# Designs tried in a protein design run: peptides against a protein of PDB entry 2ODG. Part 52

Target 1, 89 residues: chain A of PDB entry 2ODG
Amino acid sequence: MTTSQKHRDFVAEPMGEKPVGSLAGIGEVLGKKLEERGFDKAYVVLGQFLVLKKDEDLFREWLKDTCGANAKQSRDCFGCLREWCDAFL

## One batch from the design tools (peptide; made by RFdiffusion4, then SolubleMPNN)

Design b2_p19_4_s2 (from b2_p19_4, 9 letters changed)
Fold by OpenDDE base, seed 2:
Structure b2_p19_4_s2 (fold): chain B 89 residues (1-89), chain A 19 residues (1-19)
Amino acid sequence: as target 1 above (89 residues)
Amino acid sequence: MEEEEKLRKEAIELGEKLR
């Protein structure tokens, strides 16, 4: 599958203090919802991703339940974190 | 299934703590 420039930009460098909205698949709407739930930084979502043992189904389910992400958004976000981890973790 | 259920619960609890 093809990736977005947003995805490529995220996986290319350490995420540092990047906001949650910098994650692929996380736009302004989902970002605001995640922030309201305490997930203001990308690394907090990364933490959840890791706690869920990088499991795609569990993570995508969590993301859907937490912020209402659709299938594409959750897929993009998962892929973004997976590839970031492959590069830097 | 037990591990997955545990992880789901942990995810919920973490979210509640962060909010």
Scores: peptide ipSAE 0.263, ipTM 0.811, DockQ to the pose 0.133
Fold by OpenDDE base, seed 5:
Structure b2_p19_4_s2 (fold): chain B 89 residues (1-89), chain A 19 residues (1-19)
Amino acid sequence: as target 1 above (89 residues)
Amino acid sequence: MEEEEKLRKEAIELGEKLR
C-alpha cells in the first residue's frame, strides 16, 4: 500500500518534540482530542504504542477509544509509529 | 486474553494520569 507524504515526513527523521498532530492519521480533530487527554507530543503516543508492546489491535483499539479514530486513521497512525520504530528504535 | 486485558486497563489508567 502507498503512504501519505505526512507519513513519509514523520518516519524520515527523529520525532523529537513534534506535536501529536504530526502523526499520520492524526488530523486537527483527533490531535485536539489527544492533547486534551494529555497526549500533546508524538512521543507520548509513541510511549503508549510501546506500552502496548507494538500490538496493532491493542493500539488501534486504544486510539479509537481515546480520540474516536476511525479504521483508516488508526491504521495510518499505527503504520507511522511502526515504521518510525523500525528506523530509529 | 488476560495479558491483553491488563494492557487495555494499563493504557486507560496511564491516559487518565496524563490529563
Scores: peptide ipSAE 0.252, ipTM 0.805, DockQ to the pose 0.132
Fold by OpenDDE base, seed 1:
Structure b2_p19_4_s2 (fold): chain B 89 residues (1-89), chain A 19 residues (1-19)
Amino acid sequence: as target 1 above (89 residues)
Amino acid sequence: MEEEEKLRKEAIELGEKLR
């Protein structure tokens, strides 16, 4: 499986204040829904990812339940955060 | 399974507090 350029751009550098929409798998539709739920920055979603102990099933289920992410979107978002953590955490 | 259910509940609760 190959990654998107959006994924590569995110995992290549510290995320800082990047918006939630900068995460792979999170487009305008999902990003807006996440922002409405208080997840406006990528680091807030990172926080939830860490609280869930980096568990793929738990995180992807949460993302689906929170913003309606499909399987590909949740997989892309999970992979993005996992690889960012591998590089910087 | 019990820990998993606890984490699911906490995740939902955290999201609600952020609004």
Scores: peptide ipSAE 0.245, ipTM 0.801, DockQ to the pose 0.130
Fold by OpenDDE base, seed 4:
Structure b2_p19_4_s2 (fold): chain B 89 residues (1-89), chain A 19 residues (1-19)
Amino acid sequence: as target 1 above (89 residues)
Amino acid sequence: MEEEEKLRKEAIELGEKLR
């Protein structure tokens, strides 16, 4: 699978206080929905990813149920967090 | 499967707490 520049930018450095919308696969629409649910920062979604033990199916299901992410969006977001964790966790 | 079910429930509960 090819990655986006958005993905590469995210996985290249500590995420710090980056907004949830900085995650690959999370555009303005999904970002706003996540923010409404209290997931305003990328690190909050990271927390959920870790609570779900980095399980792809569980995370992608959660993301779909929480903000309506489609298969590509959830895949991109999962891959973004997975690779960030591989680099920094 | 039981562990996965627990994790799903926890994920929902955490989301509710954040709102």
Scores: peptide ipSAE 0.253, ipTM 0.806, DockQ to the pose 0.129

Design b2_p19_4_s3 (from b2_p19_4, 9 letters changed)
Fold by OpenDDE base, seed 1:
Structure b2_p19_4_s3 (fold): chain B 89 residues (1-89), chain A 19 residues (1-19)
Amino acid sequence: as target 1 above (89 residues)
Amino acid sequence: MEEEKKLSEEAIKLGEELR
Protein backbone atom coordinates (compact mmCIF):
# COMPACT_ATOMS: atom_id res chain seq x y z
CA MET B 1 0.00 0.00 0.00
CA THR B 2 1.10 3.53 -0.74
CA THR B 3 1.66 5.74 2.29
CA SER B 4 1.16 9.48 2.54
CA GLN B 5 3.81 12.07 3.19
CA LYS B 6 2.08 12.68 6.51
CA HIS B 7 2.69 9.04 7.40
CA ARG B 8 6.33 9.21 6.36
CA ASP B 9 6.91 12.40 8.32
CA PHE B 10 5.46 10.83 11.45
CA VAL B 11 7.34 7.52 11.35
CA ALA B 12 10.69 9.10 10.52
CA GLU B 13 11.40 10.74 13.88
CA PRO B 14 10.68 10.57 17.62
CA MET B 15 7.10 11.40 18.46
CA GLY B 16 7.79 13.96 21.17
CA GLU B 17 4.92 16.33 21.85
CA LYS B 18 3.33 16.06 18.43
CA PRO B 19 -0.40 16.80 18.48
CA VAL B 20 -2.89 14.05 17.78
CA GLY B 21 -3.52 15.62 14.40
CA SER B 22 -0.01 14.68 13.31
CA LEU B 23 -1.08 11.04 13.02
CA ALA B 24 -1.83 9.80 9.54
CA GLY B 25 -5.56 9.48 9.01
CA ILE B 26 -6.35 12.07 11.68
CA GLY B 27 -7.50 15.34 10.16
CA GLU B 28 -9.09 18.42 11.66
CA VAL B 29 -12.46 16.81 12.35
CA LEU B 30 -11.18 13.62 13.97
CA GLY B 31 -8.43 15.50 15.77
CA LYS B 32 -10.90 17.79 17.51
CA LYS B 33 -13.07 14.85 18.55
CA LEU B 34 -10.06 13.01 19.96
CA GLU B 35 -8.92 16.11 21.83
CA GLU B 36 -12.37 16.47 23.38
CA ARG B 37 -11.99 12.91 24.70
CA GLY B 38 -8.59 13.66 26.25
CA PHE B 39 -6.44 12.39 23.39
CA ASP B 40 -4.70 15.66 22.64
CA LYS B 41 -1.21 14.31 21.90
CA ALA B 42 -0.14 11.57 19.53
CA TYR B 43 1.56 9.78 22.43
CA VAL B 44 -1.80 9.42 24.21
CA VAL B 45 -3.19 7.56 21.21
CA LEU B 46 0.04 5.55 21.15
CA GLY B 47 -0.70 4.61 24.74
CA GLN B 48 -4.11 3.29 23.76
CA PHE B 49 -2.55 1.44 20.83
CA LEU B 50 -0.15 -0.28 23.22
CA VAL B 51 -2.85 -1.05 25.81
CA LEU B 52 -4.73 -2.79 23.02
CA LYS B 53 -1.59 -4.87 22.44
CA LYS B 54 -1.05 -3.42 18.97
CA ASP B 55 -4.07 -5.36 17.73
CA GLU B 56 -5.28 -3.91 14.46
CA ASP B 57 -8.93 -4.85 14.77
CA LEU B 58 -9.21 -3.67 18.36
CA PHE B 59 -7.45 -0.39 17.69
CA ARG B 60 -9.32 0.43 14.52
CA GLU B 61 -12.64 -0.35 16.17
CA TRP B 62 -11.69 1.81 19.15
CA LEU B 63 -10.79 4.69 16.88
CA LYS B 64 -14.06 4.34 15.01
CA ASP B 65 -16.05 4.26 18.24
CA THR B 66 -14.14 7.15 19.79
CA CYS B 67 -14.05 9.69 16.99
CA GLY B 68 -15.99 8.22 14.07
CA ALA B 69 -12.99 7.31 11.94
CA ASN B 70 -13.83 5.53 8.70
CA ALA B 71 -12.00 2.47 7.39
CA LYS B 72 -9.31 4.42 5.57
CA GLN B 73 -8.69 6.82 8.44
CA SER B 74 -8.38 4.01 10.97
CA ARG B 75 -6.13 2.02 8.63
CA ASP B 76 -3.85 4.99 8.08
CA CYS B 77 -3.66 5.76 11.78
CA PHE B 78 -2.97 2.16 12.73
CA GLY B 79 -0.27 1.81 10.11
CA CYS B 80 1.33 5.03 11.26
CA LEU B 81 1.60 3.86 14.87
CA ARG B 82 2.67 0.34 13.93
CA GLU B 83 5.53 1.54 11.79
CA TRP B 84 6.58 4.13 14.34
CA CYS B 85 6.75 1.41 16.98
CA ASP B 86 8.72 -0.86 14.66
CA ALA B 87 11.30 1.90 14.29
CA PHE B 88 11.50 3.31 17.81
CA LEU B 89 9.95 1.02 20.40
CA MET A 1 -18.22 -5.98 27.56
CA GLU A 2 -16.01 -5.83 24.51
CA GLU A 3 -12.31 -6.42 25.02
CA GLU A 4 -11.43 -2.94 23.79
CA LYS A 5 -13.73 -1.34 26.35
CA LYS A 6 -12.34 -3.43 29.16
CA LEU A 7 -8.76 -2.59 28.28
CA SER A 8 -9.57 1.09 27.85
CA GLU A 9 -11.32 1.24 31.20
CA GLU A 10 -8.36 -0.41 32.87
CA ALA A 11 -6.05 2.16 31.31
CA ILE A 12 -8.21 5.00 32.59
CA LYS A 13 -8.32 3.47 36.05
CA LEU A 14 -4.57 3.11 36.19
CA GLY A 15 -4.14 6.70 35.06
CA GLU A 16 -6.43 7.95 37.79
CA GLU A 17 -4.47 6.03 40.40
CA LEU A 18 -1.27 7.76 39.32
CA ARG A 19 -2.63 11.30 39.75
Scores: peptide ipSAE 0.058, ipTM 0.667, DockQ to the pose 0.209
Fold by OpenDDE base, seed 5:
Structure b2_p19_4_s3 (fold): chain B 89 residues (1-89), chain A 19 residues (1-19)
Amino acid sequence: as target 1 above (89 residues)
Amino acid sequence: MEEEKKLSEEAIKLGEELR
């Protein structure tokens, strides 16, 4: 499957202070839920991604359990962070 | 998986404390 423009925009540059909603797969609904759980910035979710050792299954399950992300949303978010890390970490 | 689960839970708690 092709990536979204949102994905491409995110992985193209350092994430800095980008809000959690800038992550691919994370819209307003999921973003709000993540913010309520203390994940207001993309880099906080990146932190969790790294704590989970970049494991896809663990991260996607965490995202589902934390904000109710569906399979596509969690896959998009995981791919977004994975490719960002490949480029910048 | 247990270690990762614990880390995940602690991360969530910490995040909630910081919001």
Scores: peptide ipSAE 0.136, ipTM 0.719, DockQ to the pose 0.220
Fold by OpenDDE base, seed 3:
Structure b2_p19_4_s3 (fold): chain B 89 residues (1-89), chain A 19 residues (1-19)
Amino acid sequence: as target 1 above (89 residues)
Amino acid sequence: MEEEKKLSEEAIKLGEELR
């Protein structure tokens, strides 16, 4: 399986203050919905990912319920955070 | 409640206790 350039750009460096829309799988539509729920930065979504103990099913379900992410979007976002954590956490 | 909500709420409570 291949990753997007967006994924590679995100996992290559510390995320700092990157907006939530920098996460793979999170476009403008999902990003706005996440921001409206208080998840404005990528590190806030990272926090939720860690609270859920990096569990794929729980995180993807949460993302779907929170912003309406489809299966591909939630999979891409999960993979993005997993790979970032493997590199930097 | 769903399991993800339970985990999130527990984490929030813990954070409030630690500050």
Scores: peptide ipSAE 0.049, ipTM 0.659, DockQ to the pose 0.198
Fold by OpenDDE base, seed 4:
Structure b2_p19_4_s3 (fold): chain B 89 residues (1-89), chain A 19 residues (1-19)
Amino acid sequence: as target 1 above (89 residues)
Amino acid sequence: MEEEKKLSEEAIKLGEELR
């Protein structure tokens, strides 16, 4: 499997104040749902990712439960945060 | 309580205690 341009754009630079919708796998629908739950910035989702100890299963389950992400969306989002962390943490 | 929620709640509590 290959990554999207959205993924590559996200992992290439510090995330700063990027909105939650800038995460790979997070479109307008999921982004809106995350924002309604208090996850308005990508760094807030990063925080949750780190709280879950970067565990793929836990994070993807959380994302599904929180915003209704499907398997591909949760995979893309997880991979996006994993690779960002590998580059910047 | 789900494991993911437990971890999140524990993190929040720890953060509050550290303030």
Scores: peptide ipSAE 0.049, ipTM 0.659, DockQ to the pose 0.192

Design b2_p19_4_s4 (from b2_p19_4, 11 letters changed)
Fold by OpenDDE base, seed 4:
Structure b2_p19_4_s4 (fold): chain B 89 residues (1-89), chain A 19 residues (1-19)
Amino acid sequence: as target 1 above (89 residues)
Amino acid sequence: MKKEEELAKKAIELGEKLL
C-alpha cells in the first residue's frame, strides 16, 4: 500500500519531541484524546508500541480502545511506528 | 484478561497520573 506524506515526514528523521499528532493516522481529534490520557508526545505512543512488542493486533486494539481510532487510523499509526523503528531502532 | 491487555490498561493509568 501507499503511504501519506505525513508518514514519510515522520519516518524520515528522529522523532525527538514531536507531538502525538505528528503520527500518521493521528489527527486533531485522536491527538486530543491521546493527550487527555497522558500520551502527549509521539515517543510515549512509541513506548506503548514497544511495550506491546511491536505486535500489530495488540497495538491497534490498544489504540482503538484508548482514543477510538478506526481501522485505517490504527493501521496508519502502526505502520508509521513500525517503519520508524526499522530505520532508527 | 491477557497479560498484554493488563499492561496496556496500566499504561493508560500511568499516563493519566502524569498529566
Scores: peptide ipSAE 0.122, ipTM 0.699, DockQ to the pose 0.195
Fold by OpenDDE base, seed 1:
Structure b2_p19_4_s4 (fold): chain B 89 residues (1-89), chain A 19 residues (1-19)
Amino acid sequence: as target 1 above (89 residues)
Amino acid sequence: MKKEEELAKKAIELGEKLL
């Protein structure tokens, strides 16, 4: 499996105040929808990821239901948060 | 409804209140 540069940039450092759109798989369309639902920062989506106990199926289903993410977008976003947590949590 | 689904929906509700 290969990762994007966007993924690598995200997992390489503390996320701080990074916008939700900095997450791999989250482009402008999905980012705007997430922001409209109160998920404006990457750390808010991280919070949801942790509330769901890092479960891939639950998180990816939530992301699909919340912003309309497709399978690749939800996979990329999940992988981004998983690897960030492995490094920093 | 699963506990996780309830939590997910509640998170959305709370997030929208913070806008």
Scores: peptide ipSAE 0.125, ipTM 0.698, DockQ to the pose 0.197
Fold by OpenDDE base, seed 5:
Structure b2_p19_4_s4 (fold): chain B 89 residues (1-89), chain A 19 residues (1-19)
Amino acid sequence: as target 1 above (89 residues)
Amino acid sequence: MKKEEELAKKAIELGEKLL
C-alpha cells in the first residue's frame, strides 16, 4: 500500500504539539469528534496507541468506537502512528 | 468487558475531564 502525503509529512518529524487532525486518516469530522472526547493533540492519540501496546486491532477498534472512523481511516491512522514510533520512539 | 475496553473508556473519560 502507498502512503499519503499527509502520512509522510507526519512521520517525517517530531510530533510536538500537532493537532489530532494532522494524523493520517483523521479529517475534520473525525478530528472534531476526537477533540470533543479530549483527544485534541496527536500526542494524546499516541498515548492511547501506546496504552493499547501498539496493537492494531485494539487501536483501530478504539478509534472506530471513539470517533466513528471507518476501516481505511483507522488503518491510515494506525499506520501513521506505527511508523512515527518506529522512527522516533 | 475486556480490560482493553475498560482502559479505552477510562482514557476517554479522563480526556473529557481535561476539556
Scores: peptide ipSAE 0.121, ipTM 0.692, DockQ to the pose 0.201
Fold by OpenDDE base, seed 2:
Structure b2_p19_4_s4 (fold): chain B 89 residues (1-89), chain A 19 residues (1-19)
Amino acid sequence: as target 1 above (89 residues)
Amino acid sequence: MKKEEELAKKAIELGEKLL
């Protein structure tokens, strides 16, 4: 599957203090919902991704339940974190 | 409820406390 430029930009460098909205699949709407739940930084969502042992189904379900992400948004976000981890973890 | 689902819900709860 093809990736977005947003995905490529995120996986290209350490995420540092990047906001949650920098994650692929996380736009303004989902970003605000995540921030309201305390997931304001990309690294906090990374933490949840790791707690769920990088499991795609568990992570995508969590993301849907937490912020209302649809299938594409959760797929894009999962892929973004997976590939970032492959590069930097 | 799966153990992972319980953990996910606790993570949300903790995140909200950290605001």
Scores: peptide ipSAE 0.125, ipTM 0.695, DockQ to the pose 0.196

Design b2_p19_5_s1 (from b2_p19_5, 6 letters changed)
Fold by OpenDDE base, seed 2:
Structure b2_p19_5_s1 (fold): chain B 89 residues (1-89), chain A 19 residues (1-19)
Amino acid sequence: as target 1 above (89 residues)
Amino acid sequence: TEEELELIKEGVEKAKALL
């Protein structure tokens, strides 16, 4: 599938201290909701992704339940983290 | 902060409950 420039920008380099809103699929609305739950950095969401053993269905369900992400948003976010991990873990 | 840590812990437990 095609990816966004936001996705490509994220997976191209170590994520460091990038905010949660830098993740593909996470816009201003979802980003604020995640921040309110303590997930202010992309690497905190990465932590949840890893806890869930990189499982797509589990992660997308978690993201939906946590911030109300729709199917496309959760898919984009999952793909972003998966490809980042494939490159850098 | 401690409050943020508690929120993250809740998030972790929620995720782990899916396993």
Scores: peptide ipSAE 0.313, ipTM 0.810, DockQ to the pose 0.145
Fold by OpenDDE base, seed 5:
Structure b2_p19_5_s1 (fold): chain B 89 residues (1-89), chain A 19 residues (1-19)
Amino acid sequence: as target 1 above (89 residues)
Amino acid sequence: TEEELELIKEGVEKAKALL
């Protein structure tokens, strides 16, 4: 498996105020749905990732339930947050 | 906003329910 440039751009630097749409796997459609649920910043989704103790299955299930992410989208998003945390947390 | 806070709290509870 290879990562996208979007993934690499995200994991390369502190998250800061990046919008939720900056997360790998989160496009315009999913981003809007997440924003509608209050998740406008990537760090808010990071918070959920951490609440779920970085568990892949739980996070991906949550993401699917919250915004309708498919398997690839949830995998990409999880991987993005995991690798960011490995670098900065 | 307060509305956004409630939405986020709902999301948190949803996540916590999976634990």
Scores: peptide ipSAE 0.318, ipTM 0.816, DockQ to the pose 0.143
Fold by OpenDDE base, seed 4:
Structure b2_p19_5_s1 (fold): chain B 89 residues (1-89), chain A 19 residues (1-19)
Amino acid sequence: as target 1 above (89 residues)
Amino acid sequence: TEEELELIKEGVEKAKALL
């Protein structure tokens, strides 16, 4: 499994105020849908990840149900948050 | 905004329902 440059850029530094679209797997389509649901910042999605106790299946299901993420998109987003947390949390 | 917070709360409740 390889990661994208987008993933590497995200996990390399504190999240700060990065927009939700900065998360790996979250493109413009999913980003807009998440923003419409109130998830405008990456840290809000991080919050959901943490509420779900970092569980992959639960998070990916939630993401799919919330914005229609497919398997690859939810996998990429989960991996992005997991590795960020491993580095900074 | 308050509306945005309500949307986020809805999202949180959806997540919590999976636990």
Scores: peptide ipSAE 0.310, ipTM 0.810, DockQ to the pose 0.143
Fold by OpenDDE base, seed 1:
Structure b2_p19_5_s1 (fold): chain B 89 residues (1-89), chain A 19 residues (1-19)
Amino acid sequence: as target 1 above (89 residues)
Amino acid sequence: TEEELELIKEGVEKAKALL
């Protein structure tokens, strides 16, 4: 699998206060929907990822149901959080 | 805010329901 520069930028450093839109796969449309649900920071979505025990299918389903993410968007977001956790968690 | 927290809590419960 290939990754985007957005992915590489996210996984390269501690996420701190980065907005939800900094996650790979999360553009303006999905970001706005997530923010409307209270998920304004990337670390809040990280929290859901961890609650779901890093399970890919469960996380991608949650993301789809929460903001309407398609298969590529949910894959990119999952991969972004997985690799960040591998590096920093 | 309390409203924001409630929205997040709903999201958490939705996620937990998938387990």
Scores: peptide ipSAE 0.310, ipTM 0.808, DockQ to the pose 0.144

Design b2_p19_5_s2 (from b2_p19_5, 6 letters changed)
Fold by OpenDDE base, seed 4:
Structure b2_p19_5_s2 (fold): chain B 89 residues (1-89), chain A 19 residues (1-19)
Amino acid sequence: as target 1 above (89 residues)
Amino acid sequence: SEEEQKLIEEGVEKAKALL
């Protein structure tokens, strides 16, 4: 499978203060829902990813339950964080 | 899931202990 330019842009550099909407798979609708739940920065979602021990099934289930992400959106977001961690963590 | 809930709870508890 291929990745988006959004994915490539995210994994290419330190995360810093990037908003949650900068994550691949997270558009404006999902981003706003995440922000309403306290996940306003990408690094907060990274924190949840790490708390869940980088487990794909657990993280994708959490994302679906938290903001209503579909299978593609949760896959894209998980892959984005996994590859960022492989590069920088 | 129960596993998800357990991991989240443990993570939150540890984080709060450091604040």
Scores: peptide ipSAE 0.031, ipTM 0.613, DockQ to the pose 0.059
Fold by OpenDDE base, seed 2:
Structure b2_p19_5_s2 (fold): chain B 89 residues (1-89), chain A 19 residues (1-19)
Amino acid sequence: as target 1 above (89 residues)
Amino acid sequence: SEEEQKLIEEGVEKAKALL
């Protein structure tokens, strides 16, 4: 599958203090819902991704349950974090 | 599944415990 420019921008550099909305698949709506649940920074979602041992099904299900992400949004977000980890972790 | 849901909930709990 092809990636978005947003994905490429995120995986190209350390995430630092980037907001959760910087993650591929996470727009304004999902970002706000994540922030309301305490996931305001991309690195907090990264933390959850790692706690779930980088498991795609578990992470995507968590994201759906937490902010209502659809299949594409959860796939994009998962892929974004996976490739970031491959580059920097 | 129930097992998957349990693991997800445990993960969320563990993640939030540090915040």
Scores: peptide ipSAE 0.044, ipTM 0.635, DockQ to the pose 0.073
Fold by OpenDDE base, seed 5:
Parts: structure tokens; C-alpha cells; sequence
Structure b2_p19_5_s2 (fold): chain B 89 residues (1-89), chain A 19 residues (1-19)
């Protein structure tokens, strides 16, 4: 597997105030749905990722239930947050 | 906003329920 440029751009620097749509796997549609649920910033989704103790299955299930992410989208998003955390936490 | 806070809390609680 290879990562996207979007992934590389995200994991390369502090998250700051990046919108939720900056996360790999989160496009316009999923981003809007996440925003409707209060997850407007990438760091809010990071919060859920951490609350779930970085568990892949739990996070991907949550993401699916929250915004309808498919397997690839949830995998990309999880990988994005995992690698960001590996770099910055 | 208060609405956003509520939605976030609901999300967090839902996530916690998966643990």
C-alpha cells in the first residue's frame, strides 16, 4: 500500500486548526457529515481517535457509524491519524 | 456553540460505548 499526497501533507506538520476535510480519506461528503455532528476540525476527530485508545477497529467503526465512511476511507483516515500521532505524540 | 457541544458529547459517548 502507498499513501496519498493528502496523507503525506497531513502527517508532515502539526495539525493546528486544520479542518476535518484535511484528513486522508475524508472528502467533501464525509467532511460535511462530520461537521454536522460537531467534528469540524481534524483535532476533534483526533480526540475520538485517542478516546478509543487508537484502536483501529473501534475508530473505523465509529467513523463508519458517524459519517458513513467506507472501508478505504476509514482506513485512510485511521492511518493518517496513526502516523501523525507517531510523529508528534 | 451549545448545539455543537451537544453533538460532540453525543459522539464521544457513542465512541465510549464501543469500548
Amino acid sequence: as target 1 above (89 residues)
Amino acid sequence: SEEEQKLIEEGVEKAKALL
Scores: peptide ipSAE 0.029, ipTM 0.565, DockQ to the pose 0.143
Fold by OpenDDE base, seed 3:
Structure b2_p19_5_s2 (fold): chain B 89 residues (1-89), chain A 19 residues (1-19)
Amino acid sequence: as target 1 above (89 residues)
Amino acid sequence: SEEEQKLIEEGVEKAKALL
């Protein structure tokens, strides 16, 4: 499958202080919901991704439960974090 | 899920211990 430019932009460089909305699959609606739950930065979501041992099913389920992400959104977000970790972790 | 909750709880607990 192809990736978005948003995905490519995210995985190409250190995460730093990027907002949660910079993650692929996380738009304004999901971003606001994540922020309300304390996940305001991309690195906080990365933390949860790592806590879940990078497991795709667990992470995507968590994301759905936390902010209402659909299958595509959770897939995009997972792929974004996975590839970022492959490059920088 | 039960597995999700377990991993979250364990992860949070360990993270807090490091702070």
Scores: peptide ipSAE 0.036, ipTM 0.639, DockQ to the pose 0.079

Design b2_p19_5_s3 (from b2_p19_5, 8 letters changed)
Fold by OpenDDE base, seed 4:
Structure b2_p19_5_s3 (fold): chain B 89 residues (1-89), chain A 19 residues (1-19)
Amino acid sequence: as target 1 above (89 residues)
Amino acid sequence: TEEEKKLVEEGVKKAKELL
């Protein structure tokens, strides 16, 4: 399975104050919906990922329920956070 | 486990109260 440049850009460095839309799989539409729910920064979604104990099924289900992410979008976002954590946690 | 999932779900609900 391949990754996007967006994924590679995100996992390559500390996320700092990056907006939620910088996450792989999160475009303008999903980003706006996440922001409306209080998930305005990538690190807030990271927080949710960690609260869910990095569980793929739980996180992808949450993302679908929260912003309407499809299977690819939730997969890309999960993979992005997983690999970021592997590098920096 | 189902017990762990329940704890996580409760944690998520509680965390959302802060948003």
Scores: peptide ipSAE 0.039, ipTM 0.613, DockQ to the pose 0.080
Fold by OpenDDE base, seed 5:
Structure b2_p19_5_s3 (fold): chain B 89 residues (1-89), chain A 19 residues (1-19)
Amino acid sequence: as target 1 above (89 residues)
Amino acid sequence: TEEEKKLVEEGVKKAKELL
């Protein structure tokens, strides 16, 4: 599988204050739902990713339960955070 | 493991209390 430009843009630089919608797989619909749950910044979702020990299944299930992400969306989001962490942590 | 899952669940709960 190839990555999206959105993924490449996100993993290429420090996360900073990027909104949650900057994450690959997170569009406007999922972004709004995440924001409603307090996950307004990408770094808050990163925090959840780290609390879940970077576990793919746990994170993707959490994302599905939290904002209704489908398999593609959760996979894209997980991959985005994983590769960002590989580069910057 | 089940123990790991429980620890993760507890961690998630605690983290979410800050939101």
Scores: peptide ipSAE 0.042, ipTM 0.612, DockQ to the pose 0.080
Fold by OpenDDE base, seed 1:
Structure b2_p19_5_s3 (fold): chain B 89 residues (1-89), chain A 19 residues (1-19)
Amino acid sequence: as target 1 above (89 residues)
Amino acid sequence: TEEEKKLVEEGVKKAKELL
């Protein structure tokens, strides 16, 4: 599948203090909902991704349940974190 | 496994408590 520029920008460099909205698939609406739940930084969502042992179905289901992400948004976010981990973990 | 699922669930709950 093709990736977005947002995805490429995220996976190409250390995550640092990037906001949750920097994750592919996470726009302003989903970002605000995640922030309200305490997921204000991308690394907090990464933490959840790792706690779920990088399982795609579990993570995408969590994201849907937590902020209302649709299938594409959860796919984009999962792929973003997966490829970041492949590069930096 | 069921054991892994339980550990994941426990981890998720504990993580949320710290937020």
Scores: peptide ipSAE 0.044, ipTM 0.602, DockQ to the pose 0.083
Fold by OpenDDE base, seed 2:
Structure b2_p19_5_s3 (fold): chain B 89 residues (1-89), chain A 19 residues (1-19)
Amino acid sequence: as target 1 above (89 residues)
Amino acid sequence: TEEEKKLVEEGVKKAKELL
């Protein structure tokens, strides 16, 4: 599968203080819902990803339950964090 | 395993409490 430019932009550099909405698959709607739950920064979602041991099914299920992400959105977000970790962890 | 998933779920719950 091909990745989005948003994905490529995210995985190309340190995460820093990037907002949660900078994650691939996380648009304005999902971003707002995540922020309401305290996940305002991409690194907070990264933390959740790591707590879940980078497990795809667990993370995607969590994302769906937390902000209502559909299959594509959760896949894109998971892939974004996975590849960022591959580059920087 | 189911046991691992339960452990993770508990960890997730605890993590969420810190937010």
Scores: peptide ipSAE 0.044, ipTM 0.619, DockQ to the pose 0.077

